Peptides against a protein of PDB entry 5VVV. Designs and how they scored, part 241

Target 1, 276 residues: chain A of PDB entry 5VVV
Amino acid sequence: FLCGVVEGFYGRPWVMEQRKELFRRLQKWELNTYLYAPKDDYKHRMFWREMYSVEEAEQLMTLISAAREYEIEFIYAISPGLDITFSNPKEVSTLKRKLDQVSQFGCRSFALLFDDIDHNMCAADKEVFSSFAHAQVSITNEIYQYLGEPETFLFCPTEYCGTFCYPNVSQSPYLRTVGEKLLPGIEVLWTGPKVVSKEIPVESIEEVSKIIKRAPVIWDNIHANDYDQKRLFLGPYKGRSTELIPRLKGVLTNPNCEFEANYVAIHTLATWYKSN
Target 2, 276 residues: chain A of PDB entry 5VVV as posed
Amino acid sequence: FLCGVVEGFYGRPWVMEQRKELFRRLQKWELNTYLYAPKDDYKHRMFWREMYSVEEAEQLMTLISAAREYEIEFIYAISPGLDITFSNPKEVSTLKRKLDQVSQFGCRSFALLFDNIDHNMCAADKEVFSSFAHAQVSITNEIYQYLGEPETFLFCPTEYCGTFCYPNVSQSPYLRTVGEKLLPGIEVLWTGPKVVSKEIPVESIEEVSKIIKRAPVIWDNIHANDYDQKRLFLGPYKGRSTELIPRLKGVLTNPNCEFEANYVAIHTLATWYKSN

## One batch from the design tools (peptide; made by RFdiffusion4, then SolubleMPNN)

Design b2_p30_8_s1 (from b2_p30_8, 13 letters changed)
Fold by OpenDDE base, seed 5:
Structure b2_p30_8_s1 (fold): chain B 276 residues (1-276), chain A 30 residues (1-30)
Amino acid sequence: as target 1 above (276 residues)
Amino acid sequence: SIKELIKQLVEALKARDYEKVREILGKLAE
């Protein structure tokens, strides 16, 4: 069970010292996972093709080493979906080289994110793939196999919540393709019925689990405030029955942008997790 | 529509218009 934090918000990323302090807190609270997915890391999303500089590499190596010191699984995410051509072997090769670089930093766990992108393929990809889901699954499976089938590999679908599913969760051709064709060792990220789910009913998890043919990992935006930085979500982790725990592969909270505001959010997640 | 909001989000991100990004994220969070 993956339980911890995703740094997945838009806005100013946390500094390295904050991330190290996070790892210390995660260990203390018996949480086990950190997902690196800061939307404003240019080399994570907008410039995903670009290798990390020497200075950036040193920082990431230090961060990964710190996660290991605190027995926190460090998952590196990349979001190539803004402008990747899935059918282009050079693009696939570029993605492989980027993940090879991160692997050299000591990273062993990875995520491919296709959130917040147009649900449309370019002309070249339409000639090769039957659908957008087929293109995404193809590259995800290839990368997963290329990396030697890492123990932890995550996929974030473009339809990552109930409201994004067409026509709905149980009938989505996109999620059906993901469920049927994504290799079984790859985990699927989900935010619940909404982008920010006030509640995640058990029935909603059973519904999505059926179509994706696996228990999801919750990317939980309950404490996210990147959309309204004037609002701090200081309340407890709530609206999630403990009956979800046996039906999930994990929960990763995407919390407030303000690092200091997250004590209650993360601590109450830990209490929730240990209550089962 | 959600599809249109995502399109606008992608455009705002490409333009590095973070104010517009936050506005759109607020609408997606509703």
Scores: peptide ipSAE 0.315, ipTM 0.858, DockQ to the pose 0.960
Fold by OpenDDE base, seed 2:
Structure b2_p30_8_s1 (fold): chain B 276 residues (1-276), chain A 30 residues (1-30)
Amino acid sequence: as target 1 above (276 residues)
Amino acid sequence: SIKELIKQLVEALKARDYEKVREILGKLAE
């Protein structure tokens, strides 16, 4: 069971010292996972093709080593979906080289994220793939196999919550293709009924699990505040029954941008997880 | 529509218009 934090918000990323402090807190609270997915890391999303510099590499190596020291699984995410051509072997090779670099930093767990991207394929991809889901699954499976089928590999669908599913969760051709064609060893991220889900009912998890043919990992935006600068959500992790735990592969909270504001958010997630 | 909001989000991100990004995310969070 993956339980911890995803740094997945828009806005100023946490500094390395904050991330190390996070790992210490996660260990103390018996959480086990950190997903590196800061939207404003240019080399994570906008410039995903760009290799890390020597200085950036040293920082990431230090960060990954710190996660290991605190027995926190460091998952490196990349979001190539803004402008990747899925059918182009050079693009796939570029993605492979980027993940090879991160593997050299000591990273062993990875995620491919296709959240917050256009649903339309380019003309070249339309000639090769039957749908956007087929294109995403193809590259994800290829990368997963290329990396030697790591123990933890995550996929974030473009339809990552109920409101994004067309026509709905249970009838989504996109999610059906993901469920049928994504290799079974790849985990699927899910956010619940909404982008910010006040509640995640058990029935909603059963519904999505059926179509994706696996228990999801929750990317939980309950404490996210990147969409409202005036919002600071200091309340407890709530609206998630403990009955979800046996039906999930994990829960990763995407919390407030302000690192210091997340004590209650992360601590109460830990309490929730241990209450099962 | 959600589809239109996502299109706008992608454009705002490419333009590095973070104010617009936040505005669109706010609408998506409703």
Scores: peptide ipSAE 0.308, ipTM 0.857, DockQ to the pose 0.971
Fold by OpenDDE base, seed 4:
Structure b2_p30_8_s1 (fold): chain B 276 residues (1-276), chain A 30 residues (1-30)
Amino acid sequence: as target 1 above (276 residues)
Amino acid sequence: SIKELIKQLVEALKARDYEKVREILGKLAE
C-alpha cells in the first residue's frame, strides 16, 4: 500500500530542504511514499525533453538519497503529454533518455502523468493509434518494459476523476482501453469522483476499479489549494472511509502549496491509514 | 465544457500564465 504525499500542485515547488523535512515527517508518521510531480518543475512537464543540468542532477540525487535514508519510496513523475508525439520514435527515445538520467540518480520508481492535457491527438498520432488512450497505453507499456518493469510504476490517466470521464466512469472508452491494455504491473492514479473530491465513496472506487481492472492509487486533492490561493483547508483527512483501504493500492495526498500548512493534512492521513 | 476548459488550461500553461491556470483549475474543481 502506497501512502504518503504527492508534490503535484501548480505553483512554487517545495525547496529541497522542505522535501527532506517531508521525508522525515513521513517516516515519523509511518508513511512510505513521495511522488515527485511538481507542475512547475519545467523539466517535469513543460520542458520534459530537456535533460537535467549538472546542478539540477546534484539536487535530485541528493533528494533521492535523502528519501532512501528515511525509507521513503521516491517516485519520479514525468508529464510529457502537453506536446509529445506518441507515434514518433524520437519522442519515445527522448523520454527514455530522460528517465535513464533519473534512473542514474538512483531512482527506481516512476510515473507517467497524462493529467491536464488536451484529449486531441496530433495528425501523426491519429494515423497510428485508434484513440488517445491507445497512444498513452502504448508509450506507457513501452517505457515500463524499457525500465525493466520497476516494482512501482504509476500512470495518471487524462480521465483521472469521475467528472472527466466521458460519458461516465463505467462506460468510458478511454478508461476501458486503459484497463484492458495497460500492463497489470502499472498502477493507475485517480482523484475520486471529482478533481477535488470532498468525499470518495466506496462504490465510486468499486466502479473505477472494475473498468481499469485494478485497485487505483488515490491522488487526493482534498487539501490542494493551488487552484485558489485564498483557500487553506486545514481540516483533517475526512470523507474517506477506512473501508477504502483494502480497495486501494494507495493514497497520496496532494496538499497545500504552503509546506508548513500540511501538518494536519499529512498527520491525519497517517492516522487514517493506521486505523485499518 | 470540461473539454474547453482543458484546452484553455493547456494554452495557459504553454503561455506560462499561472493566474489563468489557477482560474481554470478553479473552474475544473467545481
Scores: peptide ipSAE 0.306, ipTM 0.851, DockQ to the pose 0.951
Fold by OpenDDE base, seed 3:
Structure b2_p30_8_s1 (fold): chain B 276 residues (1-276), chain A 30 residues (1-30)
Amino acid sequence: as target 1 above (276 residues)
Amino acid sequence: SIKELIKQLVEALKARDYEKVREILGKLAE
């Protein structure tokens, strides 16, 4: 069970010292996972093709080493979906080289994120793939196999919540393709019925699990505030029955941008996780 | 529509207009 934090918000990323402090807190609270997905890391999303500089590499190596010291699984995410051509072998090779670099930093767990992108394929991809889901699954499976089938590999679908599913969760051709064709060792991220789910009913998890043919990892935006800078939710992790725990592969909270505001969010997640 | 909001989101991201990104994300979060 993956339980911890995703740094997945838009806005100023946490500094390295904050991330190290996070790892210490995660260990203390017996949580085990950190997903690196800061939207404002240009080389994570906007310029995903660009290799990390020597200075950036040193910082990431230090961060990964710190996670290991605190027995926290460090998952590196990349979001190539803004402008990747899935059918172009050069693009696939570029993605492989980028993940090879991160592997050299000591990273062993990875994620491919296709959140917040256009649902339309380019003309070249339409000639090769039957749908956008087919294109995404193809590259994800290829990368997963290329990396030697790491123990932890995550996929974030473009339809990552109930409201984004067309026509709905149970009838989504996109999610059906993901469920049928994504390799079984790859985990699927999900935010619940909404982008920010006030509640995640057990029935909603059963529904999505059926179509994706696996238990999801919850990317939980309950404490996210990147979409509303005036929002600061300091309340406990709530609206999630402990009955979800046996039906999930994990829960990663995407918390407030303000690092210091996240004590209650992360601590109450830990309490929730231990309560079953 | 959600489809239209996603289109706007992608455009805002490409333009590096993070204020617009946050505005659109707020609408998508409703």
Scores: peptide ipSAE 0.296, ipTM 0.845, DockQ to the pose 0.931

Design b2_p30_8_s2 (from b2_p30_8, 12 letters changed)
Fold by OpenDDE base, seed 4:
Structure b2_p30_8_s2 (fold): chain B 276 residues (1-276), chain A 30 residues (1-30)
Amino acid sequence: as target 1 above (276 residues)
Amino acid sequence: SIEELIKQLVEALKKRDYEKIREILEQLAK
């Protein structure tokens, strides 16, 4: 069970010192996972093709080493979906090289994120893939296999919540393709019925699990404030029954952009998790 | 539509228009 934090918000990423402090807190609270997915890390999303500089590499290596020191699984996410051409072997090779670089930093867990992107494929991809889901699954499977089938590999679908599913969760051709064709060792991220789910009913998890043919990892935006930085969500982790735990592969909270605002959010997640 | 909002989000992301990004995300979060 993956339980911890995803740094997955839009806005200024946390600094390395904050991330290290996070690892200390996670360990103390018996959480086990950190997903590196800051939307405004240029080389994570917008410039995903660009290799890390020597200085950036040193920082990431230090960060990954720190995670290991605190027994936190460091998952490196990349979001190539803004402008990747899935059918272009050069693009695939570029993605491989980027992940190879991160592997050299000591990272062993990875995620491919296709959240918050246009659903339309480019002309070249439309000639090769029958759907956007097929393109995403193809590259995800290829990368997963290329990396030697790491123990933890995550996929974030473009339809990552109930409201984004067309026509709905249970009938989504996109999610059906994901469920059928995504290799079984790859986990699927899900935010619940909504992007920000006030509640995540058990029934909603059963529904999505059926179509994706696996228990999802919750990317939980309950404390996310990137959409309204005038507000801080300082309340406890709530609106999630503990009955979800046996039906999930994990829960990663995507909390407030303001690092120090997240003490209650993360601590109460830990309490919730231990209540299983 | 959600699809239109996502398109707008992508464009805002490309432009690094954080205010617009936030506005769109807020709409998507409803």
Scores: peptide ipSAE 0.108, ipTM 0.732, DockQ to the pose 0.950
Fold by OpenDDE base, seed 1:
Structure b2_p30_8_s2 (fold): chain B 276 residues (1-276), chain A 30 residues (1-30)
Amino acid sequence: as target 1 above (276 residues)
Amino acid sequence: SIEELIKQLVEALKKRDYEKIREILEQLAK
């Protein structure tokens, strides 16, 4: 069961010292996972093709080593979906080289994210793939196998919540393709019925699990505040039954942009997880 | 900064320093 934090918000990323402090807190509270997915890290999303510099590499190596020291699984995410051409072998090779570089930093867990992108493929991809889901699954499976089928590999679908599913969760051709063709060792991220789900009913998890043919990992935006910088979500982790725990592969909270605002949120997530 | 005030608030909460908690909350409410 993956339980911890995803740094997945828009806005200024946390500094390295904050991330190290996070690892210390996660260990203390018996949580086990950190997903690196800051939207405004240029080399994560906007400039995903660019290799890390020597200085950036040293920082990431230090961060990954710190996670290991505190027994926190460090998952590196990349979001190539803004402008990748799936059918272009050079693009696939570029993605492989980028992940090879991160692997050399000591990272062993990875994620491919296709959230918050246009649902339309380019003309070249339409000639090769039957749908956007087929294109995404193809590259994800190829990368997963190329990396030697790591123990932890995550996929974030473009339809990552109930409200984004067309026509709905149970009848989505996109999610059906993901469920049928995504390799079984790859986990699927999900935010619940909405992007920000006030509640995540058990029935909603059963519904999505059926179509994707696996238990999802919740990317939980309950404490996310990147959409309204005037608000701070300082309350406890709530609106999630403990009955969800046996029906999930994990929960990663995507919390407030302000690092110290998350003390209660993360601590109470840990309490929720241990109450099973 | 707001983040610094929140950090101070968390520390005050840990210590149950209610006077400091009130002071910080008042600053955050401005």
Scores: peptide ipSAE 0.031, ipTM 0.612, DockQ to the pose 0.022
Fold by OpenDDE base, seed 5:
Structure b2_p30_8_s2 (fold): chain B 276 residues (1-276), chain A 30 residues (1-30)
Amino acid sequence: as target 1 above (276 residues)
Amino acid sequence: SIEELIKQLVEALKKRDYEKIREILEQLAK
């Protein structure tokens, strides 16, 4: 069970010292996972093709080493979906080289994110793939196998919540393709019925689990505040029955941008997790 | 529509228009 934090918000990323402090807190509270996915890391999303510089590499190596020190699984995410051509072998090779670089930093867990992108393939991809889901699954499977089938590999679908599913969760051709064709060792991220789910009913998890043919990992935006800079979500982790725990592969909270505002949120997530 | 909002989000991301990004995310969160 993956339980911890995803740094997945839009806005100013946390500094390295904050991330290290996070790892200490996670260990103290018996949480086990950190997903690196800051939207404003240019080399994570907008400039995903660009290799890390020597200085950036040193920082990431230090961060990964710190996670290991605190027995926190460090998952590196990349979001190539803004402008990747899935059918282009050069693009696939570029993605492989980027993840090879991160592997050299000591990272062993990875995620491919296809959130917050349009549903349209380019002309070249339309000639090769039957659908957008087929294109995404193809590259994800290839990368997963190329990396030697890491123990932890995550996929974030474009339809990552109930409201984004067409026509709905249980009948989505996109999610059906993901469920049927994504290799079984790859986990699927999900935010619940909505992008920000006030509640995640057990029935909603059973529904999505059926079509994706696996228990999802919750990317939980309950405390995310990147969409409302005037608000801080300081309340406890709530609206999630403990009955969800045996039906999930994990929960990663994507919390407030303001690092210190997250004490209660993360601590109560830990209490929730340990209550099973 | 959600699809239209996502399209706008992608465009705003490409332009690094963070105010617009936040606005769209707020709409998507509802």
Scores: peptide ipSAE 0.029, ipTM 0.638, DockQ to the pose 0.966
Fold by OpenDDE base, seed 2:
Structure b2_p30_8_s2 (fold): chain B 276 residues (1-276), chain A 30 residues (1-30)
Amino acid sequence: as target 1 above (276 residues)
Amino acid sequence: SIEELIKQLVEALKKRDYEKIREILEQLAK
């Protein structure tokens, strides 16, 4: 069971010292996972093709080593979906080289994220793939296999919550394709009924699990405030029954941009997790 | 800064300093 934090918000990423402090807190609270996915880290998303510099490499190596020191699984995410051509072997090779570099930093867990992107494929991809889901699954499976089928590999669908599913969760051709064709060893991220879900009913998890043919990992935006920095979500982790735990592969909270605002959020997530 | 106030709030919570907690919350409400 993956339980911890995804740094997945828009805005200023946390500094290295904050991330190290996070790992210390996660260990103390018996949480086990950190997903690196800051939207405004340029080489994570906007410039995903660009290799890390020597200085950036040193920082990431240090960060990954720190996670290991605190027994936190470090998952490196990349979001190539803004401008990748799925059918182009050069693009696939570029993605492989980028993840090879991160592997050299000591990272063993990875994620491919296709959240918050346009649903339209380019002309070249339309000639090769039957749908956007087919294109995403193809590259995800290939990368997963290329990396030697790591123990933890995550996929974030474009339809990552109920409101983004067409026509709905249970009848989504996109999610059906993901469920049927994504290799079974790859975990699927899910956010619940909405982008920000006040509640995640058990029935909603059963519904999505059926179509994706696996228990999801929750990317939980309950404490996310990147959409309104005038608000701080300082309350506890709530609106998630403990009955969800046996039906999930994990929960990763994507919390407030302000690092210290998350003390209660993360602590109460830990309490929730340990209550099972 | 708001971050500094939050840090102070966390520390006050750890110490169960309810007067300090109230003071910080009032500052955050400004």
Scores: peptide ipSAE 0.025, ipTM 0.526, DockQ to the pose 0.021

Design b2_p30_8_s3 (from b2_p30_8, 13 letters changed)
Fold by OpenDDE base, seed 1:
Structure b2_p30_8_s3 (fold): chain B 276 residues (1-276), chain A 30 residues (1-30)
Amino acid sequence: as target 1 above (276 residues)
Amino acid sequence: DLRELIKKLVEALKKRDYDTIRELLAEIAK
C-alpha cells in the first residue's frame, strides 16, 4: 500500500530542504511514499525533453539519497503529454534517455502523467493509433518494459476523475482501453468523483476499479490550494471511509502549496491509514 | 464544459500565464 505525499500542485515547487524535512516527517508517521510531480518544474512537464544539468543532477541525487535514508520510496514523474508525438520513435527515445538519466541518480520508481492535456491527437498519431488511450498505453507499456518492469510504476490517465470521463466512468472507451491494454504491473492514479473530491464513496472506487481492472492509487486533492492562493486547507483528512483501504493500491495526498501548512493534513492521513 | 476548460488550460500553460491557469483551475475544481 502506497501512502504519503505527491508534490503535484501548480505553483512554486518546494525547496530541497523542505522535501528532506517532509521525508523525516513521513518516516516518523510511518508513511512510505513521495511522488515528485511539481507542475512548475520545467523539465518535468513543459520542457520534458531537456536533460537535467550537472547542478540539477546533483540536487536530485542528494534528494533521492535522502528519501532512501528515511526509507521513503521516491517516485519520479514526467508529463510529456503537452506536445509529445506518440508515433515518433525519436520522441520515445528522448523520453527513454530522460528516464535513464533519472535512473542513474538512483531512482527506481517512475510515473507517466497524462493529466490536464488536450484529448486530441495530432494527424501523425491518428494514422498509427486507434485512439488517444491506445497511444498513451502503447508508450507507457514500452517505457515500463524498457526500464525493466520496476516494482512501482504509475500511470495518470487523462480521464483521472469521474467528471472527466466520457460519457461516464463505467462506459468510458478511454478507461476501457486503459484497463484492457495497460500492463497489469502498472498502477493507475485517480482523484475520485471530482478533481477535488469532498467525498470518495466506496461504490465509486468499485466502479472505476472494474473498468481499469485494478485497484487505483488515489491522488487526493482534498488539501490542494493551488486553485485558491488566498485559502489554506488546515483541516483533517476526512470524507474517506477506512473501508477504502482494502480497495486501493494507495493514497498520495497533494496538499497545500505552502509547505508548513500541511502538518495536520499529512498527520491525519497517517492516522486514517493506521486505523484499518 | 470541462473539455473546453482543459483546452484553455493547455493554452494558458503554453503561454505561462499563471493568473489564467489559477482561474481555470478554480473553475475545474468546482
Scores: peptide ipSAE 0.316, ipTM 0.868, DockQ to the pose 0.968
Fold by OpenDDE base, seed 4:
Structure b2_p30_8_s3 (fold): chain B 276 residues (1-276), chain A 30 residues (1-30)
Amino acid sequence: as target 1 above (276 residues)
Amino acid sequence: DLRELIKKLVEALKKRDYDTIRELLAEIAK
């Protein structure tokens, strides 16, 4: 069970010292996972093709080493979906090379994120893939296999919540394709019925699990505030029955952008997790 | 619709227009 934090918000990323402090807190609270997915890391998303510089590499290596020190699984996410051409072997090779670099930093867990991207494929991809889901699954499977089928590999679908599913969760051709064709060793991220789900009913998890043919990992935006900088979500982790735990592969909270605001959010997640 | 909001979000992201990104995320989060 993956339980911890995803740094997945839009806005100023946490500094390395904050991330290290996070690892200390995660360990203390018996959480086990950190997903590196800061939307404002240019080389994570906007310039995903660009290799890390020597200086950036040193920072990431240090961060990954720190995670290991605190027995926190460091998952490196990349979001190539803004402008990748899925059918272009050079693009696939570029993605492989980027992940190879991160592997050299000591990272062993990875995620491919296709959240918050246009659903339309380019002309070249339309010639090769029957759907956007097929394109995403193809590259994800290929990368997963290329990396030697790491123990933890995550996929964030473009339809990552109920409201994004067309026509709905249970009838989504996109999610059906993901469920049927995504290799079984790859986990699927899900935010619940909404992007920011006030509640995640058990029934909603059963519904999505059926179509994706696996228990999802919750990317939980309950405490996310990147969409409202005037608001801090300081309340406890709530609206999630503990009955979800046996039905999930994990829960990663995407909390407030303000690092210091997240004590309650993360601590109460830990309490929730331990209550099972 | 949601698709149009996402399209605008993608465009705003490409332009690094964080104010627009936040606004659109707020709309999407409703």
Scores: peptide ipSAE 0.312, ipTM 0.865, DockQ to the pose 0.952
Fold by OpenDDE base, seed 5:
Structure b2_p30_8_s3 (fold): chain B 276 residues (1-276), chain A 30 residues (1-30)
Amino acid sequence: as target 1 above (276 residues)
Amino acid sequence: DLRELIKKLVEALKKRDYDTIRELLAEIAK
């Protein structure tokens, strides 16, 4: 069970010292996972093709080493979906080289994210793939196998919540393709019925699990505040029955942008997790 | 249109215009 934090918000990323402090807190609270997915890391999403500089490499190596020291699984995410041509072997090779670099930093866990992108393929991809889901699954499977089938590999679908599914969760051709064709060792990220789910009913998890043919990992935006500058979400982790725990592969909270505001959010997640 | 929102989001990200980013995220989240 993956339980911890995803740094997945838009806005100013946490500094390295904050991330190290996070790892210490995660260990103390017996949480085990950190997903690196800051939208403002330009080499994570906007410039995903660009290799990390020497200075950036040193920082990431230090961060990964710190995670290991605190027995926190460090998952590196990349979001190539804004402008990747899935059918272009050069693009696939570029993605492989980028992940090779991160592997050299000591990272062993990875995620491919296709959140917040258009559903339309380019003309070249339409000639090769029957759907956007087929294109995404193809590259994801290839990367997963290329990396030697790491123990932890995550996939974030473009339809990552109930409201983004067309026509709905249970009838989504996109999610059906993901469920049928994504290799079974790859985990699927999900935010619940909504992008920000006030509640995640057990029935909603059963529904999505059926179509994706696996228990999802919750990317939980309950405490995310990147969309509302006027609010800090200082309340406890709530609206999630403990009955979800046996039905999930994990929960990663994407909390407030303000690092210091997250004590209650993360601590109460830990309490929730231990209450199973 | 989600495509247009994403394009604007990318532009705002390049400029580190966090106010615009927040506004766009609020719209994407609808």
Scores: peptide ipSAE 0.168, ipTM 0.767, DockQ to the pose 0.596
Fold by OpenDDE base, seed 3:
Structure b2_p30_8_s3 (fold): chain B 276 residues (1-276), chain A 30 residues (1-30)
Amino acid sequence: as target 1 above (276 residues)
Amino acid sequence: DLRELIKKLVEALKKRDYDTIRELLAEIAK
C-alpha cells in the first residue's frame, strides 16, 4: 500500500530542505511514499525531452538519497503528453534516455502522467493507433518493460476522475482500453469522482476498479489549494471511509502549496491509514 | 473550453505567473 505525498500542484515547488523535512515527517508518521510531480519543473512536463543539467542532477541525486535515508519510496514522474508523438520511435527513445538519466540518480520507481493534456492525437499517431488510450498504453507498457518492470510504476490517465470520463466511468472506451491493455504491474492514479473530491464513496472506487481491472492509487486533491490563493485547507483528511483501504493500492495526498500548512493534512492521512 | 484553459495554463507556467495559474486552476477545477 502506497501512502504519502505527491508534490503535484501547480505553483512554486517546495525547496529541497522542505522535501527533506517532508521525508522525515513521513517516516515519523509511518508513511512510505513521495511522488515527485511538480508542474513547475520544466523538465518534468513542458521540456520533458531535455536532460537534467549537472546542477539539477546533483539536486535530484541528493533528494533521492535523502528519501532513501528515511526509507521513503521516491517515485519520479514525467509528463510527456503535451507534445509527444507516440508513434515516433525517436520520441520513445528520448523518453527512455530521460528515464535512464533519472535511474542513474538512484531512482527505481517511476510514473507516466497524461493528465491535463489535449485528447486529440496528431495525424501521425492516428495512422498507427486506434485511439488516444491505445497510444498511451503502448508507450507506457514499452517504458515499463524497458526499465525492467520496476516494482512501482504508475500511470495517470487523461480521464483521471469521474467528471473527465466520457460518457461516464463504467462506459468509458478510454478507461476500458487502459484496463484491458495496460500491463497488470502498472498502477493507475485516480482522483475520485472529481478533480477535487470532497468525498470518495466506496461504490465509486468499485466502479473504476472494475473497468481498469485493478485497485487504483488515489491522487488525493482534498487539501490542494493551487486553485485558490485565498484558501488554506488546514482541516483533517476526511470524506474517505477506511473501507477504501483494502480496495486501493494507495493514497498520495497532493496538499497545499504552502509546505508548512500541510502538517494536519499529512498527519491525519497517516492516522486514517493506521485505523484500518 | 478545457483545451483553451490548458493552453493558457501552459503559457502562465512558462512565465511563472502564479496568480494566473491559480485563476486558471480554479476554472479547471469547476
Scores: peptide ipSAE 0.202, ipTM 0.787, DockQ to the pose 0.620

